# Ledger of designs, part 144: peptides against a protein of PDB entry 5HB3

Target 1, 150 residues: chain A of PDB entry 5HB3
Amino acid sequence: RQMQDRCMSEYNQRIRNAPEGSIDPFRMACYKIIGRCDLSNRSLDGLQTDVNDWIWLQFNLARETDRSLELAGESYGLAELQASIREIGLKHFPKTAAEDTNGSFGMFFYLQILAGMFEQAIAYLYPFSYVDAVHFAIALTYYGLLRPVD

## One batch from the design tools (peptide; made by RFdiffusion4, then SolubleMPNN)

Design b1_p30_4_s2 (from b1_p30_4, 23 letters changed)
Fold by OpenDDE base, seed 5:
Structure b1_p30_4_s2 (fold): chain B 150 residues (1-150), chain A 30 residues (1-30)
Amino acid sequence: as target 1 above (150 residues)
Amino acid sequence: SAEKKEKREKEHELLGKLYKEQQERLRKLA
């Protein structure tokens, strides 16, 4: 708690007092990830990142802890992350094989699996690759991760 | 909150850009 308060103080001071572009982007990333500073901004400015970096950041920023323990800021847990992934899927990923020009369906499938959205991931994959969807369904069932369809 | 919605939209836009950049890099390696 003391470390977080110190990080927040330093982060706020630097944002307010430092000229734009003068702050080391890696240091700012440390304040965000370790110090949990400015969690409403879910991007790392000034760094070259990819989709793997993005999803890693989202998981690290997400906390399953009770709202009562978060002193400041809105609680962001796995449920909110899953909702974000659904929204991203609707906006940026193909819904049908005919819309897929770059094989991007695999990335969205991957994101859903990482977020524990197993049933939705398989349902999404099925129209793109029947064989792969069946194999993943079998594997997930074996590990008890699929919910039975009523 | 309108502010929350705007932040989420910016995040989604960023992810879209990152994905496009990644796809371009992969195409250059093929």
Scores: peptide ipSAE 0.086, ipTM 0.650, DockQ to the pose 0.774; fails the geometry check
Fold by OpenDDE base, seed 3:
Structure b1_p30_4_s2 (fold): chain B 150 residues (1-150), chain A 30 residues (1-30)
Amino acid sequence: as target 1 above (150 residues)
Amino acid sequence: SAEKKEKREKEHELLGKLYKEQQERLRKLA
């Protein structure tokens, strides 16, 4: 608790008083991840990151157990992450094989799997790769992660 | 590969933009 309070205090002070670009991005990342500061901002400015870094951050920031302790505006759990991934898919990823010009469908499939959206992931993959979709469906069913449609 | 890295960076930028938009919407509602 004392550590968290200290982190919050330092974070607020630096955000308000420090010149733009003068704060170490890694320090700010620590305040966000460890101190749970400014959870509404789901990105790390000033750092070169990829999709793997992004998804790692989202899972670290998503806390179902702490939801009651967080302000409503900063509450972000698995359900909100899944909603975000869905929105990203609709806006930025191919919906059909015919729309796939750059082969990015695999990344969206990957994000859905990580977020536990198994049924949606299989349904999405099917038109791009039937064989792969079937293989994943079999595996997920075996482990009890997929709800088959009767 | 360089191509894979570039694709990942573009995707990350898109994700970042979406979250910024979401934050702005939440701010307007508060």
Scores: peptide ipSAE 0.035, ipTM 0.517, DockQ to the pose 0.059
Fold by OpenDDE base, seed 1:
Structure b1_p30_4_s2 (fold): chain B 150 residues (1-150), chain A 30 residues (1-30)
Amino acid sequence: as target 1 above (150 residues)
Amino acid sequence: SAEKKEKREKEHELLGKLYKEQQERLRKLA
C-alpha cells in the first residue's frame, strides 16, 4: 500500500508538472502496471502496441482481489473486461458472415476465448464456421469449460 | 457515469485502430 501511494504520488506529479512528451513511456507503463496508477486510462501512450499487447495489459490491470485497495473508480475486474470486449465486438467486428469483408471474425473469437467468454465465443463463431465452432465446442466441453445449454 | 462511458468508448476506438494497423502491417509483410 505504501508503494502504491508513492507510485501514485509520483505519477500524478509527473503528469502535472512534466512537459508534454518528456516522460519516458516505459516509465509510465511501469507506473500503470506495477503501481496501478490511472487505471481508467487503459492504454500505454507513446508505445507501439498491438492487439496482443492491449489484451495483455487488460488482463494485468483486471485484478479483482485488489479492488478494496484501489481508489474508488480505479477498480477493474474480469467482468468489466468482458463487458468491454462485448462492446468492442458490437462496434468493430462483423456480426454475420455477410459483413465480414476482411476475415476479422477470428480475432474477435480469439478475444472472447481469452476472456473466458466460451459460450459467447462459440455462438459467435458458428455462423462464420460451423465446423470450427463444433470442434471448439467439443474441446471446451471436454475440458469442462463449456456449459451445455440446457 | 458519463465520463466512464466516454473513456470506454475511446478505449474501444483505440483497439479498433490498433487492429487495423496490425492488419495493415501483416499485409505489408506478406
Scores: peptide ipSAE 0.088, ipTM 0.646, DockQ to the pose 0.759
Fold by OpenDDE base, seed 4:
Structure b1_p30_4_s2 (fold): chain B 150 residues (1-150), chain A 30 residues (1-30)
Amino acid sequence: as target 1 above (150 residues)
Amino acid sequence: SAEKKEKREKEHELLGKLYKEQQERLRKLA
């Protein structure tokens, strides 16, 4: 807690006092990840990030810290990440194979899998690739991750 | 808050752009 408070203080001081672009983006990332500073901003400014970096960041930020200890009134956990992924899917990913121009369905499927949205991921994949959906469903069932619909 | 929602939306938009750019790069390499 003391370390977090210190990180937050340093983070705030640096944001306020440092000219734009003068702060090492990696250091800022460390403050965000380790210090959980400014969790409302889930992007790493000044860094070239890809989707993998983004999802990695989201998972790190979504760590179940004891909600009781999060001074920030809003808890960001797995549920919030899942909600975010759903929203992203609705806005930016194809809903049907006909809408898929770039094979982007795979990425959304991947994101859902990473977020533990297994049933939704399979349901989403099914219209794009029946065979793949079945294979993943079998695999997920084997590992006990997919709940069969009774 | 409205501000948080806006930030999330911006993040989602950024992610969408990043993904599209990545896919385009991959297509050019293929």
Scores: peptide ipSAE 0.202, ipTM 0.730, DockQ to the pose 0.761

Design b1_p30_4_s3 (from b1_p30_4, 24 letters changed)
Fold by OpenDDE base, seed 3:
Structure b1_p30_4_s3 (fold): chain B 150 residues (1-150), chain A 30 residues (1-30)
Amino acid sequence: as target 1 above (150 residues)
Amino acid sequence: SEELRRQREREHEELAKLYEESLEKKKKEE
């Protein structure tokens, strides 16, 4: 607790008092990840990041604590991440093979798998690649990650 | 919370931007 409070204090002081661009982005990232400072902003400004970095960050920032102990405005766990991925998928990824102009369906499938959205991931993949969907379904079932439809 | 919704929307936009940038980078490397 003491370390976290100290990190938060330093983070807030630097954000408020430091000229724009004078703060090391990596240091700020450390404050965010380790110190859990300003978790409402889930971006790392000033750093060159990709989708893998983004998803890694989301998982690290997700709270493992029980929802019952968290203030409603600051709770972001796996469920919220899953909801976000779903919404992103609806807006930015192809829904059918006919809409897939850039071959981006694989990325959305990947994101769903990482987020533990296995049933949805398989359902999404099915119209793009039946064979792959079946193979993944078998594998996920074998590991007990996919609920068999009775 | 409206603020939570706005936060999520910003996150979605950021992810979309990152994805687009990643696609552009891949195209430049090919």
Scores: peptide ipSAE 0.102, ipTM 0.642, DockQ to the pose 0.667
Fold by OpenDDE base, seed 1:
Structure b1_p30_4_s3 (fold): chain B 150 residues (1-150), chain A 30 residues (1-30)
Amino acid sequence: as target 1 above (150 residues)
Amino acid sequence: SEELRRQREREHEELAKLYEESLEKKKKEE
């Protein structure tokens, strides 16, 4: 807690007082990731990032804590991340095989798996690739990651 | 809140952008 408080203080001071463009983006990233500063901004500005970096960042910033314990804005946990993934899927990824114009369904499947949305991931994959969906379902069942059917 | 919704929307657009950029990068490498 003490370290986080200090990091937050330093981060806020730099954001407010430093000349534009004078702050090292990697340093700011450290404040965000380690110090959990400015969690309302879920991106790393000034850095070259890709999808893997994005998802890694989301998981690292996600915490199961009470909102009252968070110093930087609202709490963000697994539930919020899963909600974000669902919303992203609805807007940016194909819902059916007929909508798949660029073969991007695999990326959404991947994101759902990473977020622990196993049942939804399998259900989503099934119409695109029956064989793959069955294989993943078997594997996930073996590891006890799929919910039993009532 | 509305602000939270807007924040998430920005994040979603960022992800979409990153994905498209990744596809373009792969195409250039092939």
Scores: peptide ipSAE 0.101, ipTM 0.640, DockQ to the pose 0.742; fails the geometry check
Fold by OpenDDE base, seed 4:
Structure b1_p30_4_s3 (fold): chain B 150 residues (1-150), chain A 30 residues (1-30)
Amino acid sequence: as target 1 above (150 residues)
Amino acid sequence: SEELRRQREREHEELAKLYEESLEKKKKEE
């Protein structure tokens, strides 16, 4: 808690006092990831990142810690990430093949898989591609990632 | 390719925006 407070203080101080663009973006990233600073901003300013970097960041920011030790408003775990992905899906991704005008269903499937939402991912993929859904289900089951259906 | 990189960058930005929007929504609901 003390370390987090210190990191937050340093982070805020640098944001406020440093000239724009003078802050090392990697250092800021460290404050965000390690110090859990400003978790409301899920991006890293000043760094060129790709989708893999994005998801990596999300996982790191969603690191499971003792929530009781986290500052109010800065608690964010895997469950919250999964919830966010669900919400993103509901709002911005196609629910049926008929709605898939941009072919974006695969991206949402991918995000769900990465977030460990395996059952939901398979269920989501099923109406878009039965064959693919079955193949992934088999694979996930083989690796012990898919829970048996009761 | 550079084009693939640019495409991924665009996707990243889009995903980031979507995620932020989701987080904002959750904050409003809490």
Scores: peptide ipSAE 0.038, ipTM 0.540, DockQ to the pose 0.061
Fold by OpenDDE base, seed 2:
Parts: C-alpha cells; structure tokens; sequence
Structure b1_p30_4_s3 (fold): chain B 150 residues (1-150), chain A 30 residues (1-30)
C-alpha cells in the first residue's frame, strides 16, 4: 500500500508539473504497470509498442482491483478485457477463411487464448484450420482448460 | 457508460493500428 501510494503521488506530480516531453516514458510505464496509476488510460504513451505489448499490458492491468478502486469506477478486470477482445474480433478480424486476406485469424486466435477465452478461440479457429483446432482442443482439455461438450 | 464506450473504442482503434503496423513491418522484412 505504501509503495502504491508513493507511485500514485509521483505519477500525479509528474503529469501535472513536468514540462511536456521531459517525462521518461519508461518510468511512466513502470508507474502504470507496477503502481497501477491512471488505469483509465490503457496505453503506453511515448513508447513503440506492438500487439504483443498491448495484450501483455491489458493482462497485467486486468488484475483484481482493490475495493477502493472499484468504487472509483476504475474496475477493469478479465471480464471486461474478454468483452473488448470479442468486440475487436467482430469488427477487425476475419470471420471466415474467405475474408482472410492477410492471415490475421491467427492473431485473433492468439488474443483469445491469452484472455482465457478457450472455447471461443477453438470455435473461431475451426473453420480456418481444422487440424490445428483439434490439436489445441485436445491440449486444452488435457490441462482442464476446455470443458468437453458432452 | 458513454465514457466507458469511448474508452473501448479508443482501445479498439489502438489495437487495429498496432496490428496494421505489425503487418507492414513484416512485409518490409520479407
């Protein structure tokens, strides 16, 4: 708690008082990730990031929020992340193999797996690659992550 | 609710942009 409070204080102080461009983006990223500062902004400003960085950040920020943060409306958990990924998939990723011009289905499958959306991930992968879907289904079932449909 | 919707839309746009950039980088490396 003391470390978090200190991080929040330093983060707020720097945002308010530091000249534009003088803030080390890596330090700010540390405050966001470790200190959970300003969770309403889920981007790392000033850093070159890719999709892997984005999903990693979302996962780390989707941790159980303290009750105090929930009361403040900053509650963003795994359920909200899963909802976001679902919506992104519907808008930006191919639904059928015919729509897949860039091989992007694999990325959406990957995002769903990382978010723990195992059943949906397998269902999505199945029309693109039957063999891969079956292999992943077997593996996930073995580890108890996929509920077998009776 | 409206602010949450706007936040989600921004996140979606950010992810889409990152993905497009990643595809462009792969094309340049090939």
Amino acid sequence: as target 1 above (150 residues)
Amino acid sequence: SEELRRQREREHEELAKLYEESLEKKKKEE
Scores: peptide ipSAE 0.100, ipTM 0.636, DockQ to the pose 0.663

Design b1_p30_4_s4 (from b1_p30_4, 23 letters changed)
Fold by OpenDDE base, seed 3:
Structure b1_p30_4_s4 (fold): chain B 150 residues (1-150), chain A 30 residues (1-30)
Amino acid sequence: as target 1 above (150 residues)
Amino acid sequence: SAEKAALREREHELLAKLYKEQQEKLKKLE
């Protein structure tokens, strides 16, 4: 808690007083990850990152906590992340096998699985790979992760 | 908030960009 308070204090001071772009990107990353500062901006500007880094960041910033307990009054939980993944899927990933030119469906399936969107993930995968969808469905059902279908 | 929505859109675009870059790198390594 003391470290978070310090990070928040330093972040507020620097964002107010420092020229734009003058703050060390690594320090800003620490304020974001540890201090949970400026959670509405979920990117690390000024750093070289890849898709795995982005995924790591999103899940590390996501917290299932009471909003009233957050230092900055900002909350971003699993539900918000799931909503974001849905939006990403609609905009940037293929909906059908015919639209898939680079096998990118696998990444979206992966994101959905990581986010616990199991039913949606299986439904999405089915038209791309029937066999894989069935295998995942069986496994997820065995572990009690799939909900019954009406 | 319009600002929050804009930031979210930017993040989604960033993911798409990063994924594309990853795929391009993989293709170059083949």
Scores: peptide ipSAE 0.258, ipTM 0.785, DockQ to the pose 0.813
Fold by OpenDDE base, seed 4:
Structure b1_p30_4_s4 (fold): chain B 150 residues (1-150), chain A 30 residues (1-30)
Amino acid sequence: as target 1 above (150 residues)
Amino acid sequence: SAEKAALREREHELLAKLYKEQQEKLKKLE
């Protein structure tokens, strides 16, 4: 908590007082990841990133911590990540095979799997690729990750 | 808050952009 408060203080000071673009983006990333600073902004400005970097960041930010130790507004866990993934899916990914022009369904499926949204991921994949959905369902069931249907 | 919502939306748009860029890179490799 003490370290977090210190990081937050430094982060806020730098964001307010430093000229735009002058802050080391890696330092900023450290404040975000270690210090849990400004978790509502989950992008790393000033860094060249790709989708893998994005998802890596999301998982790092979604650390399981004692919520009581987190500052107000700085709480972010798996539930929030899952909610974010759902929102992304609704806005940016195809709902049906007919809407899929570039194979983007796979990325959304991937994101759902990473976020532990296994049942939803399988349900989503099914209309795009029946065979793949079945294979993943079997695999996930085998590993105890998919809830069986009664 | 509205600010948080705006930030989330920006993140979503960023993800979409990043994905498109990734797909374009893959196409170049084909």
Scores: peptide ipSAE 0.159, ipTM 0.712, DockQ to the pose 0.760
Fold by OpenDDE base, seed 1:
Structure b1_p30_4_s4 (fold): chain B 150 residues (1-150), chain A 30 residues (1-30)
Amino acid sequence: as target 1 above (150 residues)
Amino acid sequence: SAEKAALREREHELLAKLYKEQQEKLKKLE
């Protein structure tokens, strides 16, 4: 708690007092990840990141913390991350094979798997590749990760 | 809140950009 308070204090001071672009992006990343500062902004400005970096960051920020103990005032857990991924899928990824112009369905499938959205991932993959969906369903069931559909 | 919705939209746009950039990188490696 003391460390978090110090991080927040430093973060707030730097945001208010430092000229734009003068703050080391890596330092800001540390404040965000370790200090959980400004969790509403989930981007790391000034850093070259990819999709893997993005998802890693989302998982690290998606901690189940007691709302009363979280200094950032906002709770963001796995459920919120899953909701975010769902919304991203609806807006930016193809829903059917006919809509897939760039072969991007695999990335959304991957994101859903990483987020533990196994049932939704299989359901999503099915219209794109029946064979792959069945294979993944079998594997996930074997490991006890897929709930049987009644 | 409208603010939360705006933040979420920004995140979605960022992810879309990152994905596009990744696809472009993959195309260049082919």
Scores: peptide ipSAE 0.136, ipTM 0.691, DockQ to the pose 0.738
Fold by OpenDDE base, seed 2:
Structure b1_p30_4_s4 (fold): chain B 150 residues (1-150), chain A 30 residues (1-30)
Amino acid sequence: as target 1 above (150 residues)
Amino acid sequence: SAEKAALREREHELLAKLYKEQQEKLKKLE
């Protein structure tokens, strides 16, 4: 808590007083991750990142915290992440094999699995690879992660 | 808010860009 408070204080001070673009991107990342500052902005500007970095950041920011200790605008959890992934899927990933030009369906499947969207992930994968979908469904069921059909 | 929606859209576009860049890097390694 003490560390978080310090990070927030420093973040606010720098945002107000520092010239635009003068803040070290790595320091900004620390304030965001440790201090949970400005969680509405879920990107790390000024850093070279990839998809793995992005998803790691999203999960880190989506940690369940006591909402009473956070500002209303700074609340972010798994539900919000899942909603974001769903929206990304609708806009940027293929819906059918015919639309898949770059084999990107696997990435969207992966993102859904990481976010705990197991049923949706399997349903999405099935039209691309029914064999893989069945295997994953069996595995997820075995571990109790896939809801049984009534 | 409209601002929040715009920010979210920007994040989605960023993800798409990152994915494209990753694919390009993989092609260069072949």
Scores: peptide ipSAE 0.147, ipTM 0.701, DockQ to the pose 0.777

Design b1_p30_5_s1 (from b1_p30_5, 14 letters changed)
Fold by OpenDDE base, seed 5:
Structure b1_p30_5_s1 (fold): chain B 150 residues (1-150), chain A 30 residues (1-30)
Amino acid sequence: as target 1 above (150 residues)
Amino acid sequence: DLVKKFMEKVLKHLKEHQQEFYELLKDSGK
């Protein structure tokens, strides 16, 4: 907590006083990850990263903490992450097999599974691959992860 | 086994299109 407060203080000071692009990207990453600074921007500019790094970052920034305990006033938890994934899906991923040109439906399915959005993931997969959707539904039900459909 | 095979296909596709997916997701996270 003390370390987080210090990081936040330093981050705010530098953002206000430093020219754009003058801050060390690695230091900025530390402020983001450790200090949870500026959670509205969940990217690491100036660093060479890949899709695995992106996934790792999103899930590590999403904390299941009581909002009352967060000093920074910015709350970002699993619910917010799930909402973000939904929005990403609506904007960037195919909704039907006819819209899928490169097989990217699997990626969105994967993201939903990682975020614990099991019911939505199965519903999404169904029109692309009926057989796979059924098998996943059975498996998730077996492990008690799939909620009954109303 | 079928679930596992499907996941392997997804992960293989992710690996093959890593850079493309990264660019797409990076923009979405801002």
Scores: peptide ipSAE 0.277, ipTM 0.823, DockQ to the pose 0.827
Fold by OpenDDE base, seed 2:
Order: structure tokens, then sequence, then C-alpha cells
Structure b1_p30_5_s1 (fold): chain B 150 residues (1-150), chain A 30 residues (1-30)
């Protein structure tokens, strides 16, 4: 907690006082990850990152913490991440096989699985690949991650 | 085995279209 407090303090100080463009992007990334500073902006501007880095960042920032104990004043948990993924899906991923020209449905399925959205992931996958959806459903049920329908 | 194969396919596709997906996701996070 002391480290987080220090990070937050330094982050705020630099944002307020530092000339534009003078802040080290890596330092800012550290403040964001360790100090959970400015969670409304989940992008690492100024850094050369890839999709894996993006995914890693989103999930590391998404923590279930007691809001009363969070110094950042903002909480970003799994629920918020899941909501974001839903929005991304609605805007940018195919809803039907006919809309899928590049096979991107698998990516959205993958994101949903990572976020623990198992029921939704299976439901989404089913119209694209019925066989795969069934196999995933069985597997997830076996591991207790998917609730069986009564 | 089928689950594994599917995941491999997804990961392969992700690798092949990494930049495209990155740009898409990056824009969504702002």
Amino acid sequence: as target 1 above (150 residues)
Amino acid sequence: DLVKKFMEKVLKHLKEHQQEFYELLKDSGK
C-alpha cells in the first residue's frame, strides 16, 4: 500500500507539473500497473506494444478489490472488463458466420473465455462452429466452469 | 483433443492478424 501511495503521488505530480512529452512512457506504465493510476485510460501510449501486451494489461488491471480500500478512487474489476469485452464484441466482431470474412469470431471467443464469460462464449461460438461449441461446453462443464442446464 | 486443436487455430489466427487486432482493441480502450 505504501508503494501504491507513492506511485499515485508521483503520477499525479508528473501529470500536473511535467512538460508535455517529457514523461517516460515506461515510468507511466509502472505507475499504472503498480499504482493503479488513471484506470480510466487503459492504454500505454508511447510504447510499442502488441495484442498480447494489451490483453495482459487489461487482465492485470482488472482486480476485485474492496472499493473502500482503493486509493485511486476508481475501481476496475472483472465485471468492468467483461462489460468492455461485450462492447467490443458488439461493435467489432461478427454476429453470424455470413459476416465473418476473416475468421475473427475465434478471437472474440478467446477474449470471452479469458474473461470467464463461459456461457456467453459458448453461445457465441455455436452458430460459427457447432461441433467446437459442444466440445467446449462439455469440457467447461467437466471442470465446473459451466453450469449445467437443468 | 478437439478443444486443443481449436485453441491452436485461434492462436494461430491471432498471430497472423496480430496487428489488425491490436489496432482494433487499442482504439476500443480509449
Scores: peptide ipSAE 0.241, ipTM 0.803, DockQ to the pose 0.767
Fold by OpenDDE base, seed 3:
Structure b1_p30_5_s1 (fold): chain B 150 residues (1-150), chain A 30 residues (1-30)
Amino acid sequence: as target 1 above (150 residues)
Amino acid sequence: DLVKKFMEKVLKHLKEHQQEFYELLKDSGK
């Protein structure tokens, strides 16, 4: 807690007072991950990262912490992550098999699965590959992760 | 086994297109 408070304090000070681009990207990353600073921006500028890093970051930031301990503007949990994934899907991924020109539907399916959006993931996958969707549905049901839809 | 195979395909595709996906996702996080 003390470390987090320190990070937030330093972050706020540097963001307000430091010249643009003068902040060490690694330090900024620490402020974001440990201090949970500026969670509205979930990217790490100035670092060479990849999609795995992005995924890792999103899930690490989406911690189920006691919201009472977080400032109202800095809360980011699973629900917010799921909302973000939905938004990403709407903007950047095919909605139907007919729209799928590059085979990227699997990526969106993967993101939904990671985020625990199982029902939505299965529903999304079905028009692209009904066989795979059925198999996933069976598996998820077996493990008690899928809620039956009437 | 079919689930596993499908996931492997997805992950393979992700690896092959990781840069493209990263650029897309990075922008969404701002």
Scores: peptide ipSAE 0.269, ipTM 0.817, DockQ to the pose 0.860
Fold by OpenDDE base, seed 1:
Structure b1_p30_5_s1 (fold): chain B 150 residues (1-150), chain A 30 residues (1-30)
Amino acid sequence: as target 1 above (150 residues)
Amino acid sequence: DLVKKFMEKVLKHLKEHQQEFYELLKDSGK
């Protein structure tokens, strides 16, 4: 926690006082990943990243640690990640097959699967591809990952 | 096998549209 406190202090100081563009993006990344600073902004500005990096970052930031050991306001776990993914889905991904113009439904399905949102993922996929949804449901059930719907 | 094929399709699509998805997701993370 002492390390986090120092990181937070430095992060806040730099973000407020440093001239624009003068902050080392890698240093800022360290503050975010190691120091868990400013978790409300889960991006790495100034770095050349791709979608894989984004995914990696989200899951690495979503640490299941003792909340008491984290700084106030900087708690971010799987539940929060799942909530974020849900929000992303609502905002950016098609809800029906008719809305899907570029075939992006699969991406959202993939994100949900990665986040362990299996039931939701299957439910989402079903209207887009009945056959695929059924096959995934069977597979997930076989591996004990899908719970029966009440 | 069908699950695998579907995942391959999804991953292929992801690869083909990587930048587009990145831009979309990047904005969501802020």
Scores: peptide ipSAE 0.258, ipTM 0.810, DockQ to the pose 0.833

